# Designs tried in a protein design run: peptides against a protein of PDB entry 3V4O. Part 50

Target 1, 234 residues: chain A of PDB entry 3V4O
Amino acid sequence: DQPLAKDKVALLIGNMNYREHPKLKAPLVDVYELTNLLRQLDFKVVSLLDLTEYEMRNAVDEFLLLLDKGVYGLLYYAGHGYENFGNSFMVPVDAPNPYRSENCLCVQNILKLMQEKETGLNVFLLDMCRKRNDYDDTIPILDALKVTANIVFGYATCQGAEAFEIQHSGLANGIFMKFLKDRLLEDKKITVLLDEVAEDMGKCHLTKGKQALEIRSSLSEKRALTDPIQGTEY

## One batch from the design tools (peptide; made by RFdiffusion4, then SolubleMPNN)

Design b2_p13_3_s4 (from b2_p13_3, 7 letters changed)
Fold by OpenDDE base, seed 4:
Structure b2_p13_3_s4 (fold): chain B 234 residues (1-234), chain A 13 residues (1-13)
Amino acid sequence: as target 1 above (234 residues)
Amino acid sequence: GPPPEKLQSFSPK
């Protein structure tokens, strides 16, 4: 009696080589590792690095074309970002300094478009900062969301806070992916899985008091990333 | 031991 997905599709974006902002390192490794894990979960995964605004918008459009009724959609983003008025903005690598909402992609707008596809599950994993952008006073006017009860947000950090990567000579994960990757393959409701990741992250002394996973969900069914695809035998 | 770990923010500010 477990839920079934019509299909499972993921878009992973890692922005690190910014033109006008500090460069990052973790998105490279994080996208790579998450790609491998999601493919083991039979997701169709599109993984992209260092996208301009134009490229990001195109990637989202193509992602939406793969979504349909009952499809599981997962969007992962690692890079610079901000949150104004509860809206999350992903920053393209060619964003100006300072950047504004017009230069960025609003996650909630993407969610609205995903809802129009009548997806079975919408998961957003946002490994970005959530501080307010003081240089952007634009109040976005968003379309009303439908009541689909199939939405899960995993924020790498809490509201108003920053997300971090471990800085050393080599490549390392961001704090969020460091713990997410250890549990992602578990056959558990996605909100339960993320809750366990939150507990693991909470034990990290490096980010204690600086970064904490926030889960925001409206999920009325026991949906898991491990849910089988309809018509397939596993 | 390994060098001390340092955190880098995903924020340009």
Scores: peptide ipSAE 0.226, ipTM 0.754, DockQ to the pose 0.835
Fold by OpenDDE base, seed 2:
Structure b2_p13_3_s4 (fold): chain B 234 residues (1-234), chain A 13 residues (1-13)
Amino acid sequence: as target 1 above (234 residues)
Amino acid sequence: GPPPEKLQSFSPK
């Protein structure tokens, strides 16, 4: 049986113009290209650039309001980030230097809230570094996640490692999006799709040994980004 | 790891 989505909603955030941290370039083109691709997949896409903490939290809140039972939710983030104790933190453009967890958005907290919506699929594509932030000694106590078996994390890099963007005179993709965009429209289970992206990244002479995709999933159904929306004709 | 010349093509995010 073909899996169906009640709806498909994506929030794409690209943070580049940091006030107190190195500026980035790739999120601009990455968000743009991903937006185009997801719209071809009939996602309702909200794409935002250079969000302050306040704006970022509001964007996530609005995104959550669009989620409901059976809805496919996709969160993409490109920007600065870190990972402490298995928790991923997205860094707003107005974050202080150094930033702490209180200045950032915790992805796992967002996941918890998505689970409460009884979504059909939760996809996180995190194009950020995953290095430990030594300036943040906070140990977050998060509530246990529900067993929903509908979660997919695509980390642009390995735990404890950095994610990179290509240095170019003009606009260029980040490493993750460079490979993701070539396969995103394929009608495949999302974990299979990401696995192929991982292989592409591993075969490229530029990225081999530099950056590797990590897939973390609990997905008991053959859910794909190409899955049709319930009640629609395709 | 990648050669130094290739490292120049990347910046950490």
Scores: peptide ipSAE 0.129, ipTM 0.673, DockQ to the pose 0.219; fails the geometry check
Fold by OpenDDE base, seed 1:
Structure b2_p13_3_s4 (fold): chain B 234 residues (1-234), chain A 13 residues (1-13)
Amino acid sequence: as target 1 above (234 residues)
Amino acid sequence: GPPPEKLQSFSPK
C-alpha cells in the first residue's frame, strides 16, 4: 500500500539580484536549505539562483526532460512574481520594469507540460507575491489540464497578497520557508504537511493578517515527499 | 510547530 515514486526530481529557483526590480535576500538561504532537505528525501535536486528569462526557460526544459511516468516532480520558486486571472508568473532577474507575461514564466504552462509526462506527483511551492500585475492585461489562453489528481500547489501567500522576507541583521528565510523547513521531512501526505505548515505560520503573531499559506490541490492519493523510490530500499 | 518568534521587519517579494 506504500506509494512509490519512479524517481523524485526537484527544480529550485531563487531569484534575488534583479536588474530592474528590488533585490531580495531570502531566496539564497531558502533555496540552499530546501536543497539540503530535499536531498535528504532522495530527490534529485537542481538548484539555481538569479536566472534570466532564457536561463529559466532552459532550466524548466531540462527539468521536464527528467520527468517521466511515475516520477515525482517538485518546482520551488522564490522571487518576484504575480498572479493574473489565476495564472502564476515567475519573474526572471532580467525582466523589464514593468514586466509582462511575455517576460515571465507561467507556472500553469509548466504544469501542463508536467502532466504530459504522466508524473506521479506534481508539487509547486511558490514563494512569491500573488498580486495582480496592473501593467499586464493579457489573459492567458491555456489549454485544458488533464485530470490527473496528482497536483499540489503551496502558495506562500493568499491570492492578491504579498509574500514577505524576514528582515534580520543577517541572512534570513522568507516567511514561507521559515515554517516549511521544520516539517518538510515529515512522513505525511504532502497536503497534510502543508496544512500543518499553514497552521504554524498562522500561530506567528507577526504574520497574522499579513501572510497566510494557501494550499490548492487535486490529490486523490496519499502521496508524500518521503515516498520511497521504486526499486530502492531504505 | 515552530514557536512564534519576533520578526524585525518585512519586505515584499
Scores: peptide ipSAE 0.139, ipTM 0.667, DockQ to the pose 0.201; fails the geometry check
Fold by OpenDDE base, seed 5:
Structure b2_p13_3_s4 (fold): chain B 234 residues (1-234), chain A 13 residues (1-13)
Amino acid sequence: as target 1 above (234 residues)
Amino acid sequence: GPPPEKLQSFSPK
């Protein structure tokens, strides 16, 4: 009795050419490689690079329009970010220095909107720093989340820690995608898959003690990215 | 296969 998705939709955002912050390199490669992998998994993938605040909000709105009851939704973000009071903020390329929550997109707000769509699965893969933004003391008031038991967060790094790129003369993956890409096509429950990625990252001499994956989930059913789509949506 | 990995510097995102 294989679980079925009504559809599978992914939004991938890679921000690297920041106007007022250090430029990044890995998001270009990471988004490209993840796009190819998710398409092999029959996801409908929208991949975007270097989005302003306005463009990011529009992209999220369009993504939400593709979600409906039973749809698998995946949001991947690679770029600058921070975490205040348990809330994750994605930083647009036109964000000021310093940036505040009003300049950024709150992931938990997106989750709330996805829950309203009655999605079958909500996956967030966040390849960004999770350090406190000392320049923003705003305490966000979020709407209460529903108990949907279909949520998975893959944080590239530990709470309060940084996520890294490897300094290389050429193009290279970020640390998170370096390990994620090797396992993403495996037919396993998504939390099990991410746990294996976490072990790979922890055993590698390059990343051991430097960066560790955090998995935060409320997933009461066996759901995998390899789950087939109902009907003819292939 | 891919070239052997070597220690490199890291930059925070």
Scores: peptide ipSAE 0.151, ipTM 0.678, DockQ to the pose 0.226

Design b2_p13_4_s1 (from b2_p13_4, 6 letters changed)
Fold by OpenDDE base, seed 3:
Structure b2_p13_4_s1 (fold): chain B 234 residues (1-234), chain A 13 residues (1-13)
Amino acid sequence: as target 1 above (234 residues)
Amino acid sequence: MPEKLQSFSPELP
């Protein structure tokens, strides 16, 4: 019994050149490498760099339009971010200093909208920090999620911790992508795949005690990124 | 040059 995807769509966002915050380097290479890998997996991939708040919201809206019943949706983000009260916020390049939730995109809100599309799989790969933003004391009120049992979060770091990039001779990769790229093409349940990535990442001496992959999932079916698209399996 | 880490955390006031 091979699970099938109606289609596979991915939105990749890498923010580096922030106006009011320190610049990053890894998102450039990470988005590029992930794009190539996901295309090998027959994903329709939209990869974007250095998005303003307006552009990010538009990109997410367009991404949602490509989602439908049974479609696999994957959102990857690399850049500045924070986590308040269990909600993950992606920071646009034009965000003020300090930024608040109103300046950022809430991942859980995107998930809610994806659920409304009756997707077959919702994967979030978040390569950003998860530290509390003390400059934002707003408690977000989010709509309740449905019980879809098709959700996977891959956090590049654990709750309250930071994500890092490795810089060497002008090149930089995120720690998460460094290990994810070696496993991404494997025909395994996505949670199993990420668990193996977590083990590989745990062997990295550079980030030991500083960064660890966290997997949060509600996935009741053996769904893999390698699952064939319906109508193309034969 | 040796590998070095850079945090994705922004500098805030």
Scores: peptide ipSAE 0.240, ipTM 0.771, DockQ to the pose 0.829; fails the geometry check
Fold by OpenDDE base, seed 1:
Structure b2_p13_4_s1 (fold): chain B 234 residues (1-234), chain A 13 residues (1-13)
Amino acid sequence: as target 1 above (234 residues)
Amino acid sequence: MPEKLQSFSPELP
């Protein structure tokens, strides 16, 4: 039986023009390309660039308001980030140097809130570094997640590692997006799709030994980004 | 043209 989505909603955030940190280039084109692809998949897409902490929190709040039972939710982030104690933190453009968890948005907290919406699928595509932030000694105490078996993380890199953008002829793409965009429209279970992206990324000589896609999932159903929206004809 | 890698890692003190 074909899984159905009640609706499909995506929030895409690309942070580049940091005030107190090195500027990035790839998030601009990556967000744009992903937006176009997800729209082809009938996602309702909100794409935002260069968000302050306040704006990021507001964007997440608005995103959550669009989620409901059976809705597919996808959060994409490209920008600076870090990972402490298994928790991923997205860094707003106005974050101080050094930044702490209180200045950033915790992805796992967002996941918790998405679970409360009884979403049909929760996909996180995190194109950011996962190095530990030694300047943040806060141990986050998170509420236990529900066992929903509908969670997929696509980390652009491995734990403790860096994510990179590749610049060629003045154009820059994140390594993750470079390969993701070639497969995103395929009608495959999302974890299978990401696994194929991982293999493609593995062929990149520039990031060999430096960056590798990590897939973390608890997905018990064959759900794909191509799944039709309930009540629609294709 | 040469390819360039740029880390998404911020520079911290």
Scores: peptide ipSAE 0.239, ipTM 0.775, DockQ to the pose 0.788; fails the geometry check
Fold by OpenDDE base, seed 2:
Structure b2_p13_4_s1 (fold): chain B 234 residues (1-234), chain A 13 residues (1-13)
Amino acid sequence: as target 1 above (234 residues)
Amino acid sequence: MPEKLQSFSPELP
């Protein structure tokens, strides 16, 4: 049977113009390209660039308000980030140098809140580095996640590794988005889709041995980004 | 122009 989404909502955040950190370029194009693709998939898309900590927290809060039982939620982030003890932290543009967890947004906390909304699918696409931040000694105390079997993480890179962007004539795309955009519209289970993206990325000689897509999922149903919205005729 | 890779990792002090 064809899985149905009650609705489909995406929050896309691209942070580039950091105040205390090196500026990035790829998030600009990546967010725009992903926005266009997700809209073709009938997602309600909120796309934001260069968010401060306050703005990021507000954006996430507003995103969560759009989630409800059976809703597909997708969070995409492109920017600086780090991973400590298996927890992913998105870095706002006004984060200090060095930044700590209190300056950043913890993805796993967002996931917990999404689970409380009883969403139909939770997809995280994290185009950020996953290196350890030695300046952050905070050990996150997170409550155990619920067993919802509807979670998919697409990490642009492996644990402890970096994510990269490719610059061409002033324009830049993240390596992850470069390959993701070619397959995003495919009518396939999201984990299968990402696996194909991983294979495509593996053919990129520029990032061989430096960056590889990691898929982490607990998805017991054949859910796809192409799944129709309940009550709509497709 | 040659392709340039840039890391999303900031240089921490």
Scores: peptide ipSAE 0.245, ipTM 0.777, DockQ to the pose 0.792; fails the geometry check
Fold by OpenDDE base, seed 5:
Structure b2_p13_4_s1 (fold): chain B 234 residues (1-234), chain A 13 residues (1-13)
Amino acid sequence: as target 1 above (234 residues)
Amino acid sequence: MPEKLQSFSPELP
């Protein structure tokens, strides 16, 4: 039988206009295009740009309120970020230079909270760098995750590596979104879809040897972003 | 126009 979602909710955050860090360009277009695609997939989408720490935390809280048992939750982030000890940190636009974990939002903490909601699927699409932040010496002690087998991480780049955007005279996507958008509407298991995106991105001459998609998942069921919402007809 | 890469990595002190 085809898997069903009780509902489908997405939070998209694009941070570009940093106060103390280099400004970015791609998140604007990437959030816009992803919003339109997810709406075609019947996601309830909240899209926000240039969030302060306070605003990001509030956005996550509101996002969590929309989650419940069987709901598909998708979090997309494009902006500055780092990874320490396997934990991903999203950087708000008002973060200091240098930023530390207390200034940022930990993705794994959000995952823990999503698990408490007994979601049907947890998807994280992180278009950020994964380099270690040497200015953050905090070792995160996270609560143990439950074994829910419904978690998918799509990292725009490999551990310890950087993610890139394309700069030219016009508007352009980040490297990750450039390839993701072409396949996002396909009716495939999300991990299979991302694997195909990884292959497509691997052919990009600009980032060959510099950026590669990493998929981290524990998804024991065939779940797709195209899965219908329970009680609805398509 | 020529394509250039811009890293999402910030400049830290």
Scores: peptide ipSAE 0.241, ipTM 0.776, DockQ to the pose 0.843; fails the geometry check

Design b2_p13_4_s2 (from b2_p13_4, 5 letters changed)
Fold by OpenDDE base, seed 1:
Parts: sequence; structure tokens; C-alpha cells
Structure b2_p13_4_s2 (fold): chain B 234 residues (1-234), chain A 13 residues (1-13)
Amino acid sequence: as target 1 above (234 residues)
Amino acid sequence: MPERLQSFDPELP
């Protein structure tokens, strides 16, 4: 009865040191903390910082190679980003100013490729802004997604809104990670877990009215990040 | 020390 993962693989990307955009601080700590947590959950974790467009594309390609039928795939991104027409774009550190879709990685395209691998679960945790990029008028033509009922998006913020980091005593964490880390190890359906994170985040006085977690999912099974890997003993 | 917010906004021109 317990859902099983064939394997669990995560790609974590934190972009901070942008060449032509404001530098960020939180992704460093956030990637580190999430890496530690996901490893405790028996994820195979690849964590990368400050990736160029070329490096990001390569990282995604390598990530996809690790995916197979029944594998849990998790993509985490912290950095600059934007959302146009419902498509999320992750911004590499060497992106021009202004950047366009051709300079960025489209999350929905990655999702399509993950679906082709017949993954057991596709989780996207996107700690980025979701504001419209007015300098990019390109309307992406994306292939239709399959109905796999195994997709979960955790957006750090609402559509059209900004994501924030909190700097305190010289340290900075993203608002999303600040609350996610407290619950990530819980044995709960991933959407339920994220709902609880959303409630916790809602109590943050700093981001009240500024940032709220959005959960978008089509997950028809009770799958959790804590699900055991097939053939393993716990 | 007071907490400060920093936006992930790319601050496009």
C-alpha cells in the first residue's frame, strides 16, 4: 500500500552572483540546507551554485539522465526569475540585462522532459520572482503535457509577485526555505506538507501581503518525499 | 538586529 520510489533524484540550483543583475544571498544557505535535508530523505542530490546558461542546461540534461520510470524527481531553484504566460523562467548568472526567454530555462519544458521519463513524482520548488518580464514578448509554444497526475509545484510566491529573502545578523534565507526546512522531513503527502508550509509562511509578519506560497498540483496519489526506495530496507 | 527583506526581483530596467 505504501507508495514506493524506484529512486529519488534532486537537482538544486542556487544563483546569486549575477553578472548584470542584482546579487542575491539566500540561495547559498538555502541550497545547503535543502541538500542536507534531501540527503536525509535518501535523495541523490546534485547541488550547484551560480550557473551560466550553458552550465544550467547541462545540469538539467544530466539530471534528466538520472530519471527513469518510477523515479522521484525534484528540481529546486533559487535565484532571479520571471513568469510569462504561465511559464516559469530560471535566469542564469550570465543572462543579459534585460534577459529574454532564449537566455533562460523554461521550467515547463523541463517538466515535459521529465514526463517522458515516466517519473513517479515531479516536484518543482521555485524560489524566484514570478513577475512579468515586459522585455520579453515571446509567447512560448509548448508541447502539450501528458496527464500523469504526479506533478507538484511549490512556488515561493504568487503569480505576478516577488519572492524575498530575510537578512538577519549577516545571514540570509529565503522566506520559502525558512519555513520549508522545518517540515520537509515529515512523512506526509507532499502537497499536504506544502500546505502546512504555506500556513507557517502566512504567519510571517515580514512578508504579510507581499509573499505567499502557491501550490499547484495534479497529484492523485499519496506520495511523499519520505517514500521508501524500492528494494531498500528501512 | 532588525530583519530586512531583499527581493529576488531582477530589477529590470
Scores: peptide ipSAE 0.234, ipTM 0.771, DockQ to the pose 0.807; fails the geometry check
Fold by OpenDDE base, seed 2:
Structure b2_p13_4_s2 (fold): chain B 234 residues (1-234), chain A 13 residues (1-13)
Amino acid sequence: as target 1 above (234 residues)
Amino acid sequence: MPERLQSFDPELP
């Protein structure tokens, strides 16, 4: 009855020191905190900061090489981003101002490639803005996604909205990570866990009406980040 | 120091 993962692999990217865009602070701490938590969950974690377009594409390629049938794949991104026509774009630190889709990494393209690996679970945690980029008029023609029923998106904010970080005493955390970290280790279906995080975030008066967690999922099985790895005793 | 909110908005021109 207990769902099992063949393996658990996570790629964490935090971009903060942009060349042509405002610098961020939260991704540094957020990536480190999430790294520690995911390692406690027996994820193989690759954590990278301040990636150029070339480096980001290489990191994604290497991440995909670690995926296989039944593997849990988790992609976390904290940084600048935008959403056009339902497609999410992660912005590398060397992106021009303004940037376009060809300068960025499309999350839905990554999902398509993950599906080809026949993964057991695909989790995307996107701590970025979801505002429209008016400087990019390209409508991506993406391949249709397969019906795999193993996809979970945790958007730090709702469509068309901004994501925020809280700065206090020189430290900064993203609003999303502030609440996610308190529940991430719970043995619950990932969508249930994120729903609870959404409720916790909703109690934050600072971001009320400004930022709200959006969960988008097609997950037909009770899969959790705490699921044991096949062949491993815990 | 008081808490401050900062947007992840890239502030495109």
Scores: peptide ipSAE 0.290, ipTM 0.794, DockQ to the pose 0.779; fails the geometry check
Fold by OpenDDE base, seed 4:
Structure b2_p13_4_s2 (fold): chain B 234 residues (1-234), chain A 13 residues (1-13)
Amino acid sequence: as target 1 above (234 residues)
Amino acid sequence: MPERLQSFDPELP
C-alpha cells in the first residue's frame, strides 16, 4: 500500500543577481539547503543559480527530459515573480524592467508539460511574490491541464502578497525555507507536511500578517517525498 | 541579534 516512485527528480532554481531589478540574498542559501535535503531523500537534484531566460528555459527542458511515467517531479523556485490571473511567473535575472509574461516562465505551462510525462507526483515550491504585475496586461492562453490528481503547490505567500527573507549577519533565508527545512525529511503526505510548515511559519512574528503559506493541491494518494524508489531497498 | 525583513518584491516602477 506504500506508494512508490519510479524515480525522483528535482530542479531547483535560485535567482538573486538581477540585472534590472533589486538583488536578493536568500535564494543562495535556500537552494543549498534544499539541495542537501532532497538528496537525502534520494532525489536526483539539479540546482542552478542566476539563470537568464534562455538558461531557465533550457533547464526546464532538460528537467522535463528526466521525467517519465511514475516519476516524482519537484520544481523549486526562489526569486522575483508575480501572479496574474492565477498564473505564476518566474522572473529570469536578465528580465527587463518592467518585465512581461513573454520574458518569464509560466509555472502552469511547466505543469502541463509534466502531466504529459505521466508523472507520479508534481510538486511546485514557489518562493516568490505573488503580486499582480500591472505592467503586464496580457491574458495568457494556457494549454488545458489533465486531471491527474497528483499536483501540489506550496506558495511561500498568499495571492497578491509578498514573500520575504530574513537577513542576519550578512546571510539571509527565505521565510518559507526557514520552516520547510525543519520538516522536509518527515515521512508524511506532502500536503500534511506543508500544512505543518504553514503552522510553524504562522508563528513567525516578523511576517505575521504579511506572509502566509498557501497550499493548493489535488492529491488523491498518500504520496510523500520520502516514498521509496521502485526497485530499490526500502 | 536583530533581524531585518527584506521583501522579494521586484519593486516595479
Scores: peptide ipSAE 0.293, ipTM 0.804, DockQ to the pose 0.781; fails the geometry check
Fold by OpenDDE base, seed 3:
Order: C-alpha cells, then sequence, then structure tokens
Structure b2_p13_4_s2 (fold): chain B 234 residues (1-234), chain A 13 residues (1-13)
C-alpha cells in the first residue's frame, strides 16, 4: 500500500544576518534551493530568512496551525545553533551574545507540539552546529514525547560537532544542502534517502573528519517526501 | 576566489 499524506507542509528558516554573532551566507541559497525542491514535491512551503526570536516563534505557531492528522510536517533550519543534553536549539538573529535556551527555540518542544497534531510524518532537517553551549547550564525538562514512530531527524553534523558552508566565487552552500539537494526528489523512504546523502557527504574531501550527517529516526512506515497527497492524482 | 569552509559556529566568547 502506498502511504498517503493528508497534506504536506514545510517551514524553512534560514538565519544568516545575526546582530551579535558572525554572519553566515549559505542559508540564503540553501533555503531557496530547498524551497524549490519541496514545492516540486507538492509541499506547501513557507520560507523565511533572518528571523528574530519573536518572528521565529510566530512562524512555528503558524506552521503548527497547518498540521493535522496525517499531515507531513517538515522543519528545516539553517543558522547558528547548539545542542545541550540532546536538545537542539535554533538561534534567532537577535539573540544576545552569549545566548541561552530562553533566547532560542527548542526543536524537541516543537516536535512535542507536532505530535499533538497526530501528524503522519515529522521531519527535522537541522543545518546547524551541535556543540555544547557552555553559557547555558540549564538542564532542560521537556514534556514527555509520545511514541508515534513517525519521526526523522537529519542532523547536518554529529553531536558535539560543527556544520560548515562552502564558499566559492561568491556563492555559498551548506555542506548538508549541497548533497541533500541531489537526492531529495527520489522516491525513497526518507531514512533511506538521508542515508544515501550521508554517504555522499562522507566523500567530501573538505569536511572529511569534520562533518558527518547523523540520522535519528523512529519511522515504522515506508514514508517518503514523494508520497502523494490524499485525494489527489498520483 | 578560492573554495573555503566556514563554520556555523557562533564563536561564543
Amino acid sequence: as target 1 above (234 residues)
Amino acid sequence: MPERLQSFDPELP
């Protein structure tokens, strides 16, 4: 049986013009390229750049309103970030230096809210560093997650490691997006697709030993980004 | 311009 999505919704956030932190370049191109690809996959895509904390929280809230039972939800983030105690934090452009969790958006909290919507698939593509933020010593107490078996995390890098962008002749792409874009349209289970991306990225001489894709998933069904939307022709 | 890598590390103080 071909899995069907009730709908497919994606929120793409690229933060690059930070006020108190080094500026990035890749998120601009990466968000653009991913937007085009996801639209080809019939995703409803909201793409936003350089969001403040307030704007990011609002964007997530609006994104959640589009989720419902059986809907595929995809969150992509490119920008500064950190990981403390297994929790991923996306850094808004107006975050202070140094920043704490209270200044950032916790991905796992978003996941919890997505689970409440009874989504068909929850995909997180996080193109950010995963280093420990020593300026935030708070041990997060998060709400318990449900066992939904429909979760996929694509981390651009390993825990405790950094994510990189490649700049050449004025153009910049994140390493993750550089390889993801070549396979994203393939009709494969999303975890299989990401595994292939991981292999491709592993062959990059620039990031050998520096960045590797990590896939964390609990996906019990063969769900793909190419899955047709229920009630549509396919 | 030569190809270069740039970290997404915010380089916290």
Scores: peptide ipSAE 0.285, ipTM 0.789, DockQ to the pose 0.765; fails the geometry check

